# Peptides against a protein of PDB entry 3B8E, part 213

Target 1, 230 residues: chain A of PDB entry 3B8E
Amino acid sequence: PFLIFIIANIPLPLGTVTILCIDLGTDMVPAISLAYEQAESDIMKRQPRNPKTDKLVNEQLISMAYGQIGMIQALGGFFTYFVILAENGFLPIHLLGLRVNWDDRWINDVEDSYGQQWTYEQRKIVEFTCHTPFFVTIVVVQWADLVICKTRRNSVFQQGMKNKILIFGLFEETALAAFLSYCPGMGVALRMYPLKPTWWFCAFPYSLLIFVYDEVRKLIIRRRPGGWVE

## One batch from the design tools (peptide; made by RFdiffusion4, then SolubleMPNN)

Design b1_p28_4_s3 (from b1_p28_4, 23 letters changed)
Fold by OpenDDE base, seed 2:
Structure b1_p28_4_s3 (fold): chain B 230 residues (1-230), chain A 28 residues (1-28)
Amino acid sequence: as target 1 above (230 residues)
Amino acid sequence: EERKKILELIRKRALELFEILKEYILKN
């Protein structure tokens, strides 16, 4: 997200505080929960792998898959960001290159896509209004990510949701997201303004997309063992 | 105003659920 912010020169979609909340707050407990996940039911049924060839290839493929998932997560966040800004009069095309004027406190007449002028304070409120939904979008997408990370090959439906700690992690990150989004004073303390409940649903298509993507990937792996998708 | 009420309700429920789950995990 930060790279796109720099490259596209758009207003900051995700604040530093929100990034820290993701990395230190919402991701920690879920990540720990994966350590307690039960082994895949088919691990002991697999033929011995060649440690030299299969390990390197698998690590690269896993890295690529997680990279793709991360891209989908980012797209979800940016989608939410662009929707909010569009609702406030800033169309995505208009945001390109706008950062310089957007962040200049001495410019109080930044025009939106409809010719409305925005003061520095007004546009910063809109920017900060985007931070919380972007954060929440990442959390919602992380639900799918956490669930899919349970297994490498088995479907989530085959593995089941037996890990109670994982379930706790999902609720913990959700509760934390809700707390950060809706607790009074968070707007002042963290520059995370309250989120309309409807914005939580903006992430759901992307969560579903990640889930479907991973299940399809796993399905391909199951059907073609040793293929390039593994 | 209605939105604020909904937000408060969501917050309360989320926190309640968090506490329930916390207790559940600590017991198991």
Scores: peptide ipSAE 0.000, ipTM 0.262, DockQ to the pose 0.020
Fold by OpenDDE base, seed 1:
Structure b1_p28_4_s3 (fold): chain B 230 residues (1-230), chain A 28 residues (1-28)
Amino acid sequence: as target 1 above (230 residues)
Amino acid sequence: EERKKILELIRKRALELFEILKEYILKN
């Protein structure tokens, strides 16, 4: 998000505080919960890893974690961001290159896509209004990400949802997201203004997309062992 | 028991985050 902010010169979609909340708050407990997931049914049937030749983390895993799934997550966040700004009169095309004028406190007549003028204070309120739903979107897509990370090969339907700690992790990250989004004073303290509950659903299509994508991937792996998708 | 350990970890991280945020707020 921050790279796109710089490259596209758009108003900041995700604040530093929200990034810290993700990294320190919502990511940690779910990640720990995966350590308690039951092993895949075939793990004990595999040959032990050769520490001299076999890498624990391979390029394919890195590509999946930081490339493909990460891009879908980012798309979800940006979708929510663009929808909110569009509802406030700023169409996506109009946002390109707008950052310089947007962040200038001495410009109080920045026009939206419909010719309405926005003061600096009004623009910052809208900007900070985008930070919370972007954060929430990331949390919601992380539900799918956490679920798909349970297994490398087996479908979630085959592995099941028996890990109570994982379920707790999902609850915890959701509760934290709700707390940060709706607790009084968070707008001032964290620049996280409350959002309409309906904004939580903006991420659902992307969560579903991540889930379907990974299930299809795993299905391909099961049908074609040793393929490029594994 | 494992949940209790996780909750303790959450508490610790929450406090750390709070301090970071407090410093951030004081600077901005």
Scores: peptide ipSAE 0.000, ipTM 0.197, DockQ to the pose 0.016
Fold by OpenDDE base, seed 5:
Structure b1_p28_4_s3 (fold): chain B 230 residues (1-230), chain A 28 residues (1-28)
Amino acid sequence: as target 1 above (230 residues)
Amino acid sequence: EERKKILELIRKRALELFEILKEYILKN
Protein backbone atom coordinates (compact mmCIF):
# COMPACT_ATOMS: atom_id res chain seq x y z
CA PRO B 1 0.00 0.00 0.00
CA PHE B 2 2.83 2.42 0.71
CA LEU B 3 4.34 1.80 -2.71
CA ILE B 4 1.05 2.62 -4.41
CA PHE B 5 0.82 5.72 -2.23
CA ILE B 6 4.15 6.88 -3.67
CA ILE B 7 3.66 5.78 -7.28
CA ALA B 8 0.06 6.90 -7.75
CA ASN B 9 0.35 9.93 -5.45
CA ILE B 10 -2.87 9.06 -3.67
CA PRO B 11 -3.78 9.89 -0.06
CA LEU B 12 -2.14 7.50 2.39
CA PRO B 13 -4.30 4.36 2.52
CA LEU B 14 -2.61 2.74 5.52
CA GLY B 15 -0.74 4.59 8.22
CA THR B 16 2.57 3.64 9.78
CA VAL B 17 0.87 3.00 13.11
CA THR B 18 -1.58 0.58 11.54
CA ILE B 19 1.28 -1.24 9.82
CA LEU B 20 3.00 -1.63 13.17
CA CYS B 21 -0.23 -2.89 14.69
CA ILE B 22 -0.37 -5.56 11.98
CA ASP B 23 3.27 -6.61 12.19
CA LEU B 24 3.70 -6.52 15.96
CA GLY B 25 0.13 -7.04 17.09
CA THR B 26 -2.18 -9.04 14.91
CA ASP B 27 0.36 -11.02 12.88
CA MET B 28 2.89 -12.06 15.54
CA VAL B 29 0.89 -14.58 17.56
CA PRO B 30 -0.62 -16.25 14.50
CA ALA B 31 2.82 -16.56 12.93
CA ILE B 32 4.27 -18.14 16.07
CA SER B 33 1.32 -20.53 16.22
CA LEU B 34 2.44 -22.11 12.95
CA ALA B 35 5.47 -23.52 14.76
CA TYR B 36 3.06 -25.77 16.65
CA GLU B 37 1.28 -27.06 13.56
CA GLN B 38 1.31 -30.81 13.08
CA ALA B 39 3.32 -32.25 10.24
CA GLU B 40 1.46 -33.12 7.08
CA SER B 41 0.44 -36.76 6.77
CA ASP B 42 2.73 -37.37 3.81
CA ILE B 43 5.87 -35.81 5.35
CA MET B 44 7.59 -39.17 5.82
CA LYS B 45 6.88 -40.09 2.20
CA ARG B 46 8.88 -37.11 0.94
CA GLN B 47 12.58 -37.14 0.31
CA PRO B 48 14.60 -35.02 2.70
CA ARG B 49 15.65 -31.69 1.29
CA ASN B 50 19.28 -31.12 0.43
CA PRO B 51 20.41 -28.38 2.84
CA LYS B 52 23.13 -27.29 0.40
CA THR B 53 20.87 -26.78 -2.61
CA ASP B 54 17.33 -26.46 -1.32
CA LYS B 55 16.61 -23.09 0.26
CA LEU B 56 14.03 -22.72 3.00
CA VAL B 57 12.72 -19.62 1.26
CA ASN B 58 12.61 -20.23 -2.46
CA GLU B 59 11.35 -18.22 -5.40
CA GLN B 60 8.10 -20.18 -5.43
CA LEU B 61 7.35 -19.32 -1.82
CA ILE B 62 8.15 -15.66 -2.42
CA SER B 63 5.93 -15.68 -5.50
CA MET B 64 3.09 -17.16 -3.48
CA ALA B 65 3.46 -14.85 -0.50
CA TYR B 66 4.09 -11.55 -2.26
CA GLY B 67 3.05 -12.09 -5.85
CA GLN B 68 -0.25 -13.87 -5.39
CA ILE B 69 -1.63 -13.83 -1.86
CA GLY B 70 -0.14 -10.43 -1.11
CA MET B 71 -1.77 -8.97 -4.21
CA ILE B 72 -5.18 -10.32 -3.22
CA GLN B 73 -4.71 -8.83 0.24
CA ALA B 74 -3.75 -5.49 -1.26
CA LEU B 75 -6.76 -5.54 -3.57
CA GLY B 76 -9.04 -6.13 -0.61
CA GLY B 77 -7.54 -3.24 1.31
CA PHE B 78 -7.65 -0.87 -1.62
CA PHE B 79 -11.21 -1.83 -2.41
CA THR B 80 -12.20 -0.77 1.09
CA TYR B 81 -10.12 2.39 0.76
CA PHE B 82 -11.69 3.43 -2.54
CA VAL B 83 -15.23 2.70 -1.34
CA ILE B 84 -14.78 4.89 1.74
CA LEU B 85 -13.30 7.73 -0.25
CA ALA B 86 -16.02 7.43 -2.88
CA GLU B 87 -18.67 7.62 -0.16
CA ASN B 88 -17.02 10.85 0.93
CA GLY B 89 -17.06 12.31 -2.57
CA PHE B 90 -13.62 11.27 -3.86
CA LEU B 91 -13.85 8.92 -6.82
CA PRO B 92 -10.80 6.71 -7.54
CA ILE B 93 -9.79 8.59 -10.68
CA HIS B 94 -9.84 11.88 -8.81
CA LEU B 95 -7.41 10.52 -6.20
CA LEU B 96 -4.60 10.03 -8.71
CA GLY B 97 -2.03 12.75 -8.17
CA LEU B 98 -4.05 14.34 -5.38
CA ARG B 99 -1.54 13.58 -2.59
CA VAL B 100 0.49 16.76 -3.01
CA ASN B 101 -2.50 19.00 -2.45
CA TRP B 102 -4.05 16.58 0.03
CA ASP B 103 -1.07 16.72 2.38
CA ASP B 104 -0.59 20.48 2.10
CA ARG B 105 -1.95 22.04 5.26
CA TRP B 106 -2.12 25.46 3.62
CA ILE B 107 -4.55 24.31 0.93
CA ASN B 108 -8.04 24.32 2.38
CA ASP B 109 -10.03 24.19 -0.83
CA VAL B 110 -9.23 20.80 -2.32
CA GLU B 111 -12.21 19.82 -4.42
CA ASP B 112 -13.77 16.39 -4.48
CA SER B 113 -15.31 14.75 -7.53
CA TYR B 114 -18.49 16.77 -7.04
CA GLY B 115 -16.93 20.19 -6.55
CA GLN B 116 -17.15 20.25 -2.76
CA GLN B 117 -14.17 21.91 -1.12
CA TRP B 118 -12.40 20.17 1.74
CA THR B 119 -10.23 21.75 4.41
CA TYR B 120 -6.99 20.13 5.51
CA GLU B 121 -8.59 18.94 8.74
CA GLN B 122 -11.55 17.44 6.93
CA ARG B 123 -9.25 15.62 4.51
CA LYS B 124 -7.18 14.17 7.32
CA ILE B 125 -10.30 12.92 9.07
CA VAL B 126 -11.31 11.12 5.88
CA GLU B 127 -7.79 9.74 5.45
CA PHE B 128 -7.69 8.39 8.98
CA THR B 129 -11.19 7.05 8.53
CA CYS B 130 -9.71 4.82 5.83
CA HIS B 131 -6.87 3.48 8.00
CA THR B 132 -8.97 1.43 10.41
CA PRO B 133 -11.12 -0.29 7.77
CA PHE B 134 -7.99 -1.02 5.73
CA PHE B 135 -6.40 -2.52 8.84
CA VAL B 136 -9.48 -4.60 9.61
CA THR B 137 -9.60 -5.75 6.01
CA ILE B 138 -6.04 -7.03 6.33
CA VAL B 139 -6.91 -8.86 9.55
CA VAL B 140 -9.92 -10.55 7.94
CA VAL B 141 -7.81 -11.58 4.96
CA GLN B 142 -5.11 -12.82 7.36
CA TRP B 143 -7.61 -15.33 8.72
CA ALA B 144 -7.54 -17.10 5.40
CA ASP B 145 -3.81 -16.56 4.99
CA LEU B 146 -3.05 -18.14 8.35
CA VAL B 147 -5.30 -21.10 7.68
CA ILE B 148 -3.78 -21.79 4.26
CA CYS B 149 -0.27 -21.62 5.76
CA LYS B 150 -1.06 -24.67 7.91
CA THR B 151 -0.10 -26.94 5.03
CA ARG B 152 1.94 -26.87 1.85
CA ARG B 153 0.27 -29.69 -0.05
CA ASN B 154 -2.57 -31.14 1.98
CA SER B 155 -5.97 -29.52 1.97
CA VAL B 156 -6.95 -27.70 5.13
CA PHE B 157 -9.89 -30.07 5.25
CA GLN B 158 -7.47 -32.99 5.38
CA GLN B 159 -5.23 -31.35 7.97
CA GLY B 160 -8.07 -30.09 10.12
CA MET B 161 -8.03 -27.37 12.77
CA LYS B 162 -6.32 -29.30 15.55
CA ASN B 163 -3.76 -26.61 16.37
CA LYS B 164 -5.37 -24.92 19.35
CA ILE B 165 -2.64 -22.27 19.47
CA LEU B 166 -3.51 -21.26 15.92
CA ILE B 167 -7.19 -21.04 16.85
CA PHE B 168 -6.21 -18.89 19.79
CA GLY B 169 -4.18 -16.72 17.43
CA LEU B 170 -7.21 -16.15 15.21
CA PHE B 171 -9.28 -15.02 18.17
CA GLU B 172 -6.43 -12.94 19.58
CA GLU B 173 -5.81 -11.02 16.36
CA THR B 174 -9.55 -10.44 15.94
CA ALA B 175 -9.97 -9.24 19.51
CA LEU B 176 -6.95 -6.97 19.18
CA ALA B 177 -8.30 -5.58 15.92
CA ALA B 178 -11.66 -4.89 17.56
CA PHE B 179 -9.94 -3.24 20.52
CA LEU B 180 -7.83 -1.00 18.31
CA SER B 181 -10.86 -0.15 16.17
CA TYR B 182 -13.43 0.63 18.85
CA CYS B 183 -11.61 1.58 22.04
CA PRO B 184 -12.37 5.21 22.92
CA GLY B 185 -9.55 7.59 22.11
CA MET B 186 -7.85 5.45 19.45
CA GLY B 187 -8.50 8.22 16.97
CA VAL B 188 -6.33 10.52 19.06
CA ALA B 189 -3.73 7.99 20.16
CA LEU B 190 -3.26 5.93 17.01
CA ARG B 191 -5.20 7.85 14.35
CA MET B 192 -7.55 4.88 14.13
CA TYR B 193 -11.11 6.06 13.95
CA PRO B 194 -13.94 3.64 14.68
CA LEU B 195 -15.57 1.88 11.76
CA LYS B 196 -19.05 0.61 11.10
CA PRO B 197 -19.33 -3.07 11.98
CA THR B 198 -20.48 -3.77 8.42
CA TRP B 199 -16.96 -2.96 7.17
CA TRP B 200 -15.73 -6.22 8.69
CA PHE B 201 -17.67 -8.04 6.00
CA CYS B 202 -16.17 -6.04 3.15
CA ALA B 203 -13.07 -8.25 3.15
CA PHE B 204 -14.89 -11.59 3.29
CA PRO B 205 -14.98 -12.13 -0.48
CA TYR B 206 -11.21 -11.63 -0.63
CA SER B 207 -10.65 -13.94 2.32
CA LEU B 208 -12.74 -16.57 0.58
CA LEU B 209 -10.88 -15.97 -2.66
CA ILE B 210 -7.53 -16.58 -0.95
CA PHE B 211 -8.82 -19.76 0.62
CA VAL B 212 -10.28 -21.11 -2.62
CA TYR B 213 -7.22 -20.10 -4.60
CA ASP B 214 -4.85 -21.88 -2.24
CA GLU B 215 -6.97 -25.01 -2.08
CA VAL B 216 -6.98 -25.14 -5.87
CA ARG B 217 -3.22 -24.57 -5.86
CA LYS B 218 -2.71 -27.42 -3.41
CA LEU B 219 -4.98 -29.63 -5.46
CA ILE B 220 -2.84 -28.96 -8.52
CA ILE B 221 0.33 -29.72 -6.53
CA ARG B 222 -1.10 -33.04 -5.37
CA ARG B 223 -2.11 -33.99 -8.90
CA ARG B 224 1.05 -32.71 -10.58
CA PRO B 225 4.02 -32.85 -8.21
CA GLY B 226 7.09 -30.88 -9.24
CA GLY B 227 5.17 -28.29 -11.21
CA TRP B 228 5.72 -24.54 -11.26
CA VAL B 229 2.83 -24.07 -8.83
CA GLU B 230 4.75 -25.45 -5.83
CA GLU A 1 -2.19 13.71 28.01
CA GLU A 2 -5.18 11.78 26.73
CA ARG A 3 -2.93 10.06 24.21
CA LYS A 4 -0.58 9.01 26.99
CA LYS A 5 -3.40 7.50 29.00
CA ILE A 6 -4.69 5.57 26.02
CA LEU A 7 -1.23 4.27 25.17
CA GLU A 8 -0.85 3.10 28.74
CA LEU A 9 -4.15 1.29 28.45
CA ILE A 10 -2.94 -0.40 25.28
CA ARG A 11 0.23 -1.46 27.08
CA LYS A 12 -1.76 -2.99 29.90
CA ARG A 13 -3.97 -4.88 27.50
CA ALA A 14 -0.97 -6.10 25.54
CA LEU A 15 0.58 -7.46 28.72
CA GLU A 16 -2.65 -9.19 29.62
CA LEU A 17 -2.77 -10.82 26.21
CA PHE A 18 0.84 -11.87 26.61
CA GLU A 19 0.06 -13.58 29.89
CA ILE A 20 -2.92 -15.34 28.38
CA LEU A 21 -0.76 -16.50 25.50
CA LYS A 22 1.98 -17.69 27.83
CA GLU A 23 -0.47 -19.64 29.91
CA TYR A 24 -2.06 -21.14 26.83
CA ILE A 25 1.30 -22.22 25.37
CA LEU A 26 2.45 -23.73 28.65
CA LYS A 27 -0.81 -25.59 29.11
CA ASN A 28 -0.69 -27.18 25.70
Scores: peptide ipSAE 0.017, ipTM 0.374, DockQ to the pose 0.017
Fold by OpenDDE base, seed 4:
Structure b1_p28_4_s3 (fold): chain B 230 residues (1-230), chain A 28 residues (1-28)
Amino acid sequence: as target 1 above (230 residues)
Amino acid sequence: EERKKILELIRKRALELFEILKEYILKN
């Protein structure tokens, strides 16, 4: 998000504080929970891999797959961002190059896509209104990401949800997200304004997309053992 | 000052969550 903020010169979609909350707050516990995941049911049925050749290829493929998932996550966040700004009169095309004027406190007549003028204070309110939903969107897509990371080959439906620590991690990150989103004073302290409950659902299509993508990937791996997707 | 109070609240809640997590991990 920060790279696009710079390259496209759009208003800041996600604040530094929210990024820190993601990296330190919502990602760590779920990541640790994966250490307690049960072994895949098919591990003992897999043929031994060549540690010199197959390991490197597999790591690259996994990295690529997770890179693609990361792109889907980012798209989800930006979708939420653009929807909120559009609801406030700023269409995506109008946001391109707007950052300079947006962040200038001396310009109080920045026009939206419909000719409405926005003061600096009003613009900052809208900007900070985007931060929380963007953050929540990331948390929601992380649900799918965490679930899909349980296995490399088996479907989640085959592996099941037996890792209680992982489940706890999902609840913890959700609770933290809710706390940061709705606790009084977060707008002042963290520049995270409260969001409508409906914004939690904005990420669901992307969460589903991640899940479907990974299940399809795993299905391909199961149908074509030793293929390039593994 | 308000910001400080909220940050302290966050810290307190984070510590509470950490303790809950710790207990949960130790019990399972």
Scores: peptide ipSAE 0.014, ipTM 0.328, DockQ to the pose 0.017

Design b1_p28_4_s4 (from b1_p28_4, 23 letters changed)
Fold by OpenDDE base, seed 5:
Structure b1_p28_4_s4 (fold): chain B 230 residues (1-230), chain A 28 residues (1-28)
Amino acid sequence: as target 1 above (230 residues)
Amino acid sequence: EEREKLLEEIRKLAEELYEILKEIVEKN
């Protein structure tokens, strides 16, 4: 999000506070939960591997997979961001290069895509309105990410949802997201304005995409052991 | 008030980092 903010010169889609909430709130419990995940059912069926060469390959492949998942997460967040801004009169094309004028407190006549003028305060309200749904989008996408991280090779349907800590993590991050989105005063304290409940569903296609992507990846790994996708 | 000050400091640091990164991108 931050890189796109710099490159495209668009209004800030994700605030520093929301980043902190993700890092400290939503990612911590899931990360701990993965340490308690049960071993894959097929581990004991695998032949001994070369610890030097196979470790390096696995690290590279895991890094690529997480990189791809991160890209899908970012796309989901930006989709939500663009939809909200479009509903407020700012089409995606109009946002390109707008940041300079958007962040200037002395410019109170920034025009939207329909010629409506926006004051600095009005623009900041819209910007902060985007922070919460971007955060929620990440949380919703993380549901899929957490579920798929349970295994490297086996399908989620094969491994099951036996890790109670992981399940708790899913509920915890969802509850935190709901609290930050709807608790009175969050707009003032954290600049996270209330989210329309419908925006929770905006991320679902991307969550599903991540899930399908990983299941397909794992299917390929199972069919072609030692392939480039592992 | 302390929380607001901390948030403001974090915001300032983020803005500084942004400007540095912007300069790097513009120079390359």
Scores: peptide ipSAE 0.000, ipTM 0.222, DockQ to the pose 0.028
Fold by OpenDDE base, seed 4:
Structure b1_p28_4_s4 (fold): chain B 230 residues (1-230), chain A 28 residues (1-28)
Amino acid sequence: as target 1 above (230 residues)
Amino acid sequence: EEREKLLEEIRKLAEELYEILKEIVEKN
């Protein structure tokens, strides 16, 4: 998000506080929880592999999968960002290069895609209105990510939800998201304006997409052991 | 009132941090 903010010169889609909350609040506990995840039921059934080469390959595959999931998460966040800005009159194409004028306090007549003029204060309200939904979108997508990361081969339905720490992580990040989204003063203090409850559901298609993608991947792995997808 | 003061302090810190980040972005 921040890189796109720099490269595309768009209004900041994700605030510093939200970034910190993602890194420290929403990612840390889940990451720890994965360390305590019970071994996949089929791991012990696998034949001994070369510990040097196969670990590296496995780590590479895991990192690639996380990279792909991360891209889907980012797309979900940006989708939410663009939808909110579009609803406020700023179409995605119009946002390109707008940052300089957007952040200039002395320009109070920045035009949206429909010719409406926006004051600096109004623009900042819209910007900060995007921060919370972007964050929430990431959190909601992370639900799917956390669930799918439990296994590499087995379906979630087969492995089940056994890791209590992981479940706790899901609730913790959700509670944090709710707190940051709805606690009075968060908009003023943390640049996270209140979110309409309906926006929580905007991320669900992406969560479902991740879930389906991973289940399909796992299904392919199960049907074609040793394939390129593993 | 004390809560409002605390929120104002947090706001100030957040604004300062925002400006720092903005400067970093502008310099790059």
Scores: peptide ipSAE 0.000, ipTM 0.211, DockQ to the pose 0.023
Fold by OpenDDE base, seed 3:
Structure b1_p28_4_s4 (fold): chain B 230 residues (1-230), chain A 28 residues (1-28)
Amino acid sequence: as target 1 above (230 residues)
Amino acid sequence: EEREKLLEEIRKLAEELYEILKEIVEKN
């Protein structure tokens, strides 16, 4: 998100404090929970890996897969961001290069795509209105990420949801997201204004996409062991 | 100032949570 902010010179879609909340609040507990996941049922049937060849290839493939998932997360967040700004009169094309004027407190007549003038305060309100749904979108997509990370090869349906700590992690990150979105004072403290409950559902297609993508990937790995997708 | 205080409180809570989780990981 921050790279696109710099390259496209658009208004900031996700604040630095919100990024810290993701890294420390929503990612840490789920990541630790994975340490308690039961070994895959087929782990004992695998041949010993060659540490010189298989490890490097597998690490590259894993890093690439997580990179792709991260791109889908970012796309989901930006989709939500552009929808909210469009609903407030700022079309995506109009946002390109707007950052300089957007962040200038002395310019109180920035025009939207429909010729409406926006004061600095009004612009900051709409910017902060985008932070919360972007954050929530990331959290909702992280549900799918956490679930798919339970296994490398087996389907989630085969492995099951027996890890109570992982389930706790899902509830914890959701509760944190709800707290940051709706608790009084969070708008001032974290620049996260309250979110309409309907925006929680905007991320679900992306979560489903990640889940389906990973299940298909795992299915291919199961059917073609030793393939390039492994 | 209120923002900084709140951020510090959030940081403390995050650190406490991290330590609790670390203890759980080490015990299991």
Scores: peptide ipSAE 0.000, ipTM 0.246, DockQ to the pose 0.018
Fold by OpenDDE base, seed 2:
Structure b1_p28_4_s4 (fold): chain B 230 residues (1-230), chain A 28 residues (1-28)
Amino acid sequence: as target 1 above (230 residues)
Amino acid sequence: EEREKLLEEIRKLAEELYEILKEIVEKN
């Protein structure tokens, strides 16, 4: 997300505080949950035929899968960001290169895609309005990620939601997202303005995409054991 | 009052981090 912000010179889609909250808050409990589940699932795994090659392949494949999921999460966040800005008059194409003028407090006549002029304060309000939905979108997409990561090979529908740690992780992430989104003072303290409940649903297509992606991936792995898609 | 102080400290920290990142982006 930050790289796209720098490269595209768009207004900041995700605040520094929200990044810190993702890194320290939302990612930690899920990572612990996944570590415990992997340990449990690895006990049930047949000994690899070749421990050295199979371990390396599995680590690379897991890294690739997490990288791809992370890209889908980022795309979901950016989608929400672009939707909010578009609803406020800033089309995605117009945002390219706009950052310099956007962040300049002395420019109070930045035009949107429809010729409406925006003051610095108004621009910052809409920017900060994007931070919370971007964060919440990542959290909602992470729900899908946590659920799919529960199983390496089995469908989520086959194994079910039996892991208490996973449920706790989902609850913690949701509670954190709700706290940051709706707690009074978060808009002032963290520049995270309250989120309209409707914006929570903007993440759902991407959550579904992650579910479909993982189920397809697992299906391919089941059909072609030892393939590069693991 | 303690909550307000904490919120103000968080705000200051967030602003400092924002400025640092802004400087990094401007230098890069």
Scores: peptide ipSAE 0.000, ipTM 0.212, DockQ to the pose 0.023

Design b1_p28_5_s1 (from b1_p28_5, 23 letters changed)
Fold by OpenDDE base, seed 5:
Structure b1_p28_5_s1 (fold): chain B 230 residues (1-230), chain A 28 residues (1-28)
Amino acid sequence: as target 1 above (230 residues)
Amino acid sequence: EELLELLLKFLEEALKLASELTLKLLLE
C-alpha cells in the first residue's frame, strides 16, 4: 500500500496505525495458531528433509506468501479503497497524482471527478474513511490466508478444521476488526471511522479467490509430484 | 511454468470478474 501511495501519488490508502493493528492485533493469534496445526496425513510418507541442502524457507514459499497471495490481498484492499473514493466523487483515474494537492492543508479547492471542491478537512475525513475498510478487507482475506496455511499439500477439506486455536484466532481477529471499526472514539483515537456493514463483503471475492487458488495449487502438487509448482 | 502462467491468467481473469461483480453489488 505505501509503495503504491508513493509511486502513483494517490491519497494514503492505509494508515500506519491500521498497519500496526494488523501486525500486532489481527495477525498475532492466527499466526500462533498455526503452531498447533495437526500434521498432514502424508507427512510420514515423505522423505526426511536434508538439513544440508533443503532450506526451511524456499523460493516457492516466498513467492507464494509474499508474492502471489500478497498481491491478491493488496488488490482487494485497493479495490475497496477505490470504490469508497469513487462513491465520494473521486474516480480512480482522478486520484493519480492527486496526493500533493490532497495533502496540502492550504489547498481547500481540490476538485473531485464531478467538479465539487473539497476542503482539506473534508479530504482527510474521506481518506480516513478509507483506512478502516482497507483494514477490514485485509482481515477478511486473512481468513483465507490462515486457512490455506493449514497445509502444504493436502486440501483443507482433507485436513479439516480441527484446530480449535485457529478457529479462535479467526473469531478473535474478526471481533477485533469489528471493535476497531465500530467502537465510539476510534475515529479520534486511531483515525478509524465506522464503515458500512456492506464494506465487509467487498473482500469476499478476493478471499474466495485466494482459497480457490491455493486449493488448485495443492491439487496440482498432488497430481504432479515434483513439479515446479511444488 | 506453463501451468503457473495459465493459473496466473486465470486468477487475473477471476479477480477482474470478482471485482466487477463486487462493484456491481455495491453500486446497486
Scores: peptide ipSAE 0.019, ipTM 0.399, DockQ to the pose 0.146
Fold by OpenDDE base, seed 3:
Structure b1_p28_5_s1 (fold): chain B 230 residues (1-230), chain A 28 residues (1-28)
Amino acid sequence: as target 1 above (230 residues)
Amino acid sequence: EELLELLLKFLEEALKLASELTLKLLLE
């Protein structure tokens, strides 16, 4: 989100404080929970890795973990961002290059796509209105990301959901997201204005997409052992 | 079973292409 903010010079889609809430709040407990995940049923059937030839982290793994899944997550967030701004009169094309004027508190006549003038305060309200649903979108797609990280090869249906700490992590990040979204004062403290409950469902297609994507990938690994997908 | 194998081959090629495109995008 921050890279697109800089490159496209658009209004900030996700605040720095909100990013910290993701990194420290919603990601820590889930990440710790993975340390308690059960070993895959076939782990003892795998040959040991050659540390001299087999890189633990290679370009392919980086592409899958950070590239593909991360892009799906980002697309979900930006979709929500553009919809909210469009509903408030700012079409995506009009946002390009608008950041400089958007962030200038002395300019109180920034026009939207329909010629309506917006004061600095009004613009900031709209900006902060985008932060919460973007954040919630990320949390919702992280559900799928956490679940798929349980295994390298086995389907989630084969591995099961027996890790109580992981389940706790899913509830914790969801509860934190709800708290940050709806607790009074969060608009002032964290620049996170409350959102309509319906916005939680906007991320579900992206979570499903991530889940299906990874299950297909794992299916290919199981059917083609020793292939490039591993 | 033959249809499943064809589907898996298709998905494998699609995933490979997606991976290559992703790598290209990340490196440029």
Scores: peptide ipSAE 0.018, ipTM 0.465, DockQ to the pose 0.032
Fold by OpenDDE base, seed 1:
Structure b1_p28_5_s1 (fold): chain B 230 residues (1-230), chain A 28 residues (1-28)
Amino acid sequence: as target 1 above (230 residues)
Amino acid sequence: EELLELLLKFLEEALKLASELTLKLLLE
């Protein structure tokens, strides 16, 4: 998100405080929950990997897969960001290069895509209005991440949802997201303004995309054992 | 089964391309 902010010179999609809330609040419990996941049903039937040859290739492939998922997550966040700004009169094309004027407190006549002028204060309100939905979008796509991380090869449908701690983690991060989004005073304390319920749904296609992507990847691994995807 | 195999091959190539692009983005 921050790289795109710099490269495209768009208004800041996600604030530092919201980033901290993601890293410390929503990621920790789900990550711990994965430690209690049951081993895949076939893990004990697999031949021992050669620690010298198989490790390096596998680590690289895993890293690449998670990197791709991370890009899909970022795309989901930016999609939500662009939807909200578009609803407030700022089309995506108009946002390109707008950051300099957007962040200048002395410019109070920044025009949106429809010629409406926005004061600095109004612009900051809409910017901060994007932070909460972006945060929530990350939480929603993390649901898919947490579920797909249960297995390396087996489908989630094959492995099942037996880990109650993982389920608790999903509820915890969702409850935290709801708390940060709707608790009175969060707009002042964290610059997280209330979220319209409809904005929760902006993330769902991307969450589904992550899930489908990983299931397809795992299907390829199962159908072509020993391929480059494994 | 043949159609599924062709689809899987296509998806594998797409995944490979995505991986290469990811590596390129990470290394630049």
Scores: peptide ipSAE 0.019, ipTM 0.390, DockQ to the pose 0.034
Fold by OpenDDE base, seed 2:
Structure b1_p28_5_s1 (fold): chain B 230 residues (1-230), chain A 28 residues (1-28)
Amino acid sequence: as target 1 above (230 residues)
Amino acid sequence: EELLELLLKFLEEALKLASELTLKLLLE
């Protein structure tokens, strides 16, 4: 998100505080929950891998897969960001290069895509309005990420949802997202304005996409052992 | 609340500065 913010020179899509809330608040409990996941049933059936060849390839492929999932997560966040800005009159094309004028407190006549002028205060309200939905989008896509990360090779349907701590992690993450989104004073404390319930649904297609992507990846790994996807 | 607002402003300014410096380095 930060790299796109710099390269595209768009208004800040996600505040620093919200990033910290993701990294420290929403990721810790789910990450701990994965430590208690039962070992995959196929791990014990695997022949000993060649430690010199198979480990390096596996680490690179895991890194690539997580990188791809991270890109899908980022796309979900940016989609939500662009939807909200578009609803407020700023089409994505108009946002390119707008950051300089957007962040200038002395410019009070920044035009949207429809010729409406926005004061600095109004622009900052819209910017802060994007932070909460972007955050919630990340949480919603993390639901899929957490569910898929419980296995490396087996389908979620094969492994099942036996880890109660993982379920608790999903609940805690969701509860935290709801708290940060709707608790009075969060707009002042964290610059996280209340989220319209409809904006939660912006993330769902990307959550589903992550889930489908990983299930397809795992299916390919199962069907083509020793392939480039392992 | 005032302290938090000050900290948030500081972080935003720091981020802005870092962004501007990065852009300057890339355009140079």
Scores: peptide ipSAE 0.000, ipTM 0.170, DockQ to the pose 0.026

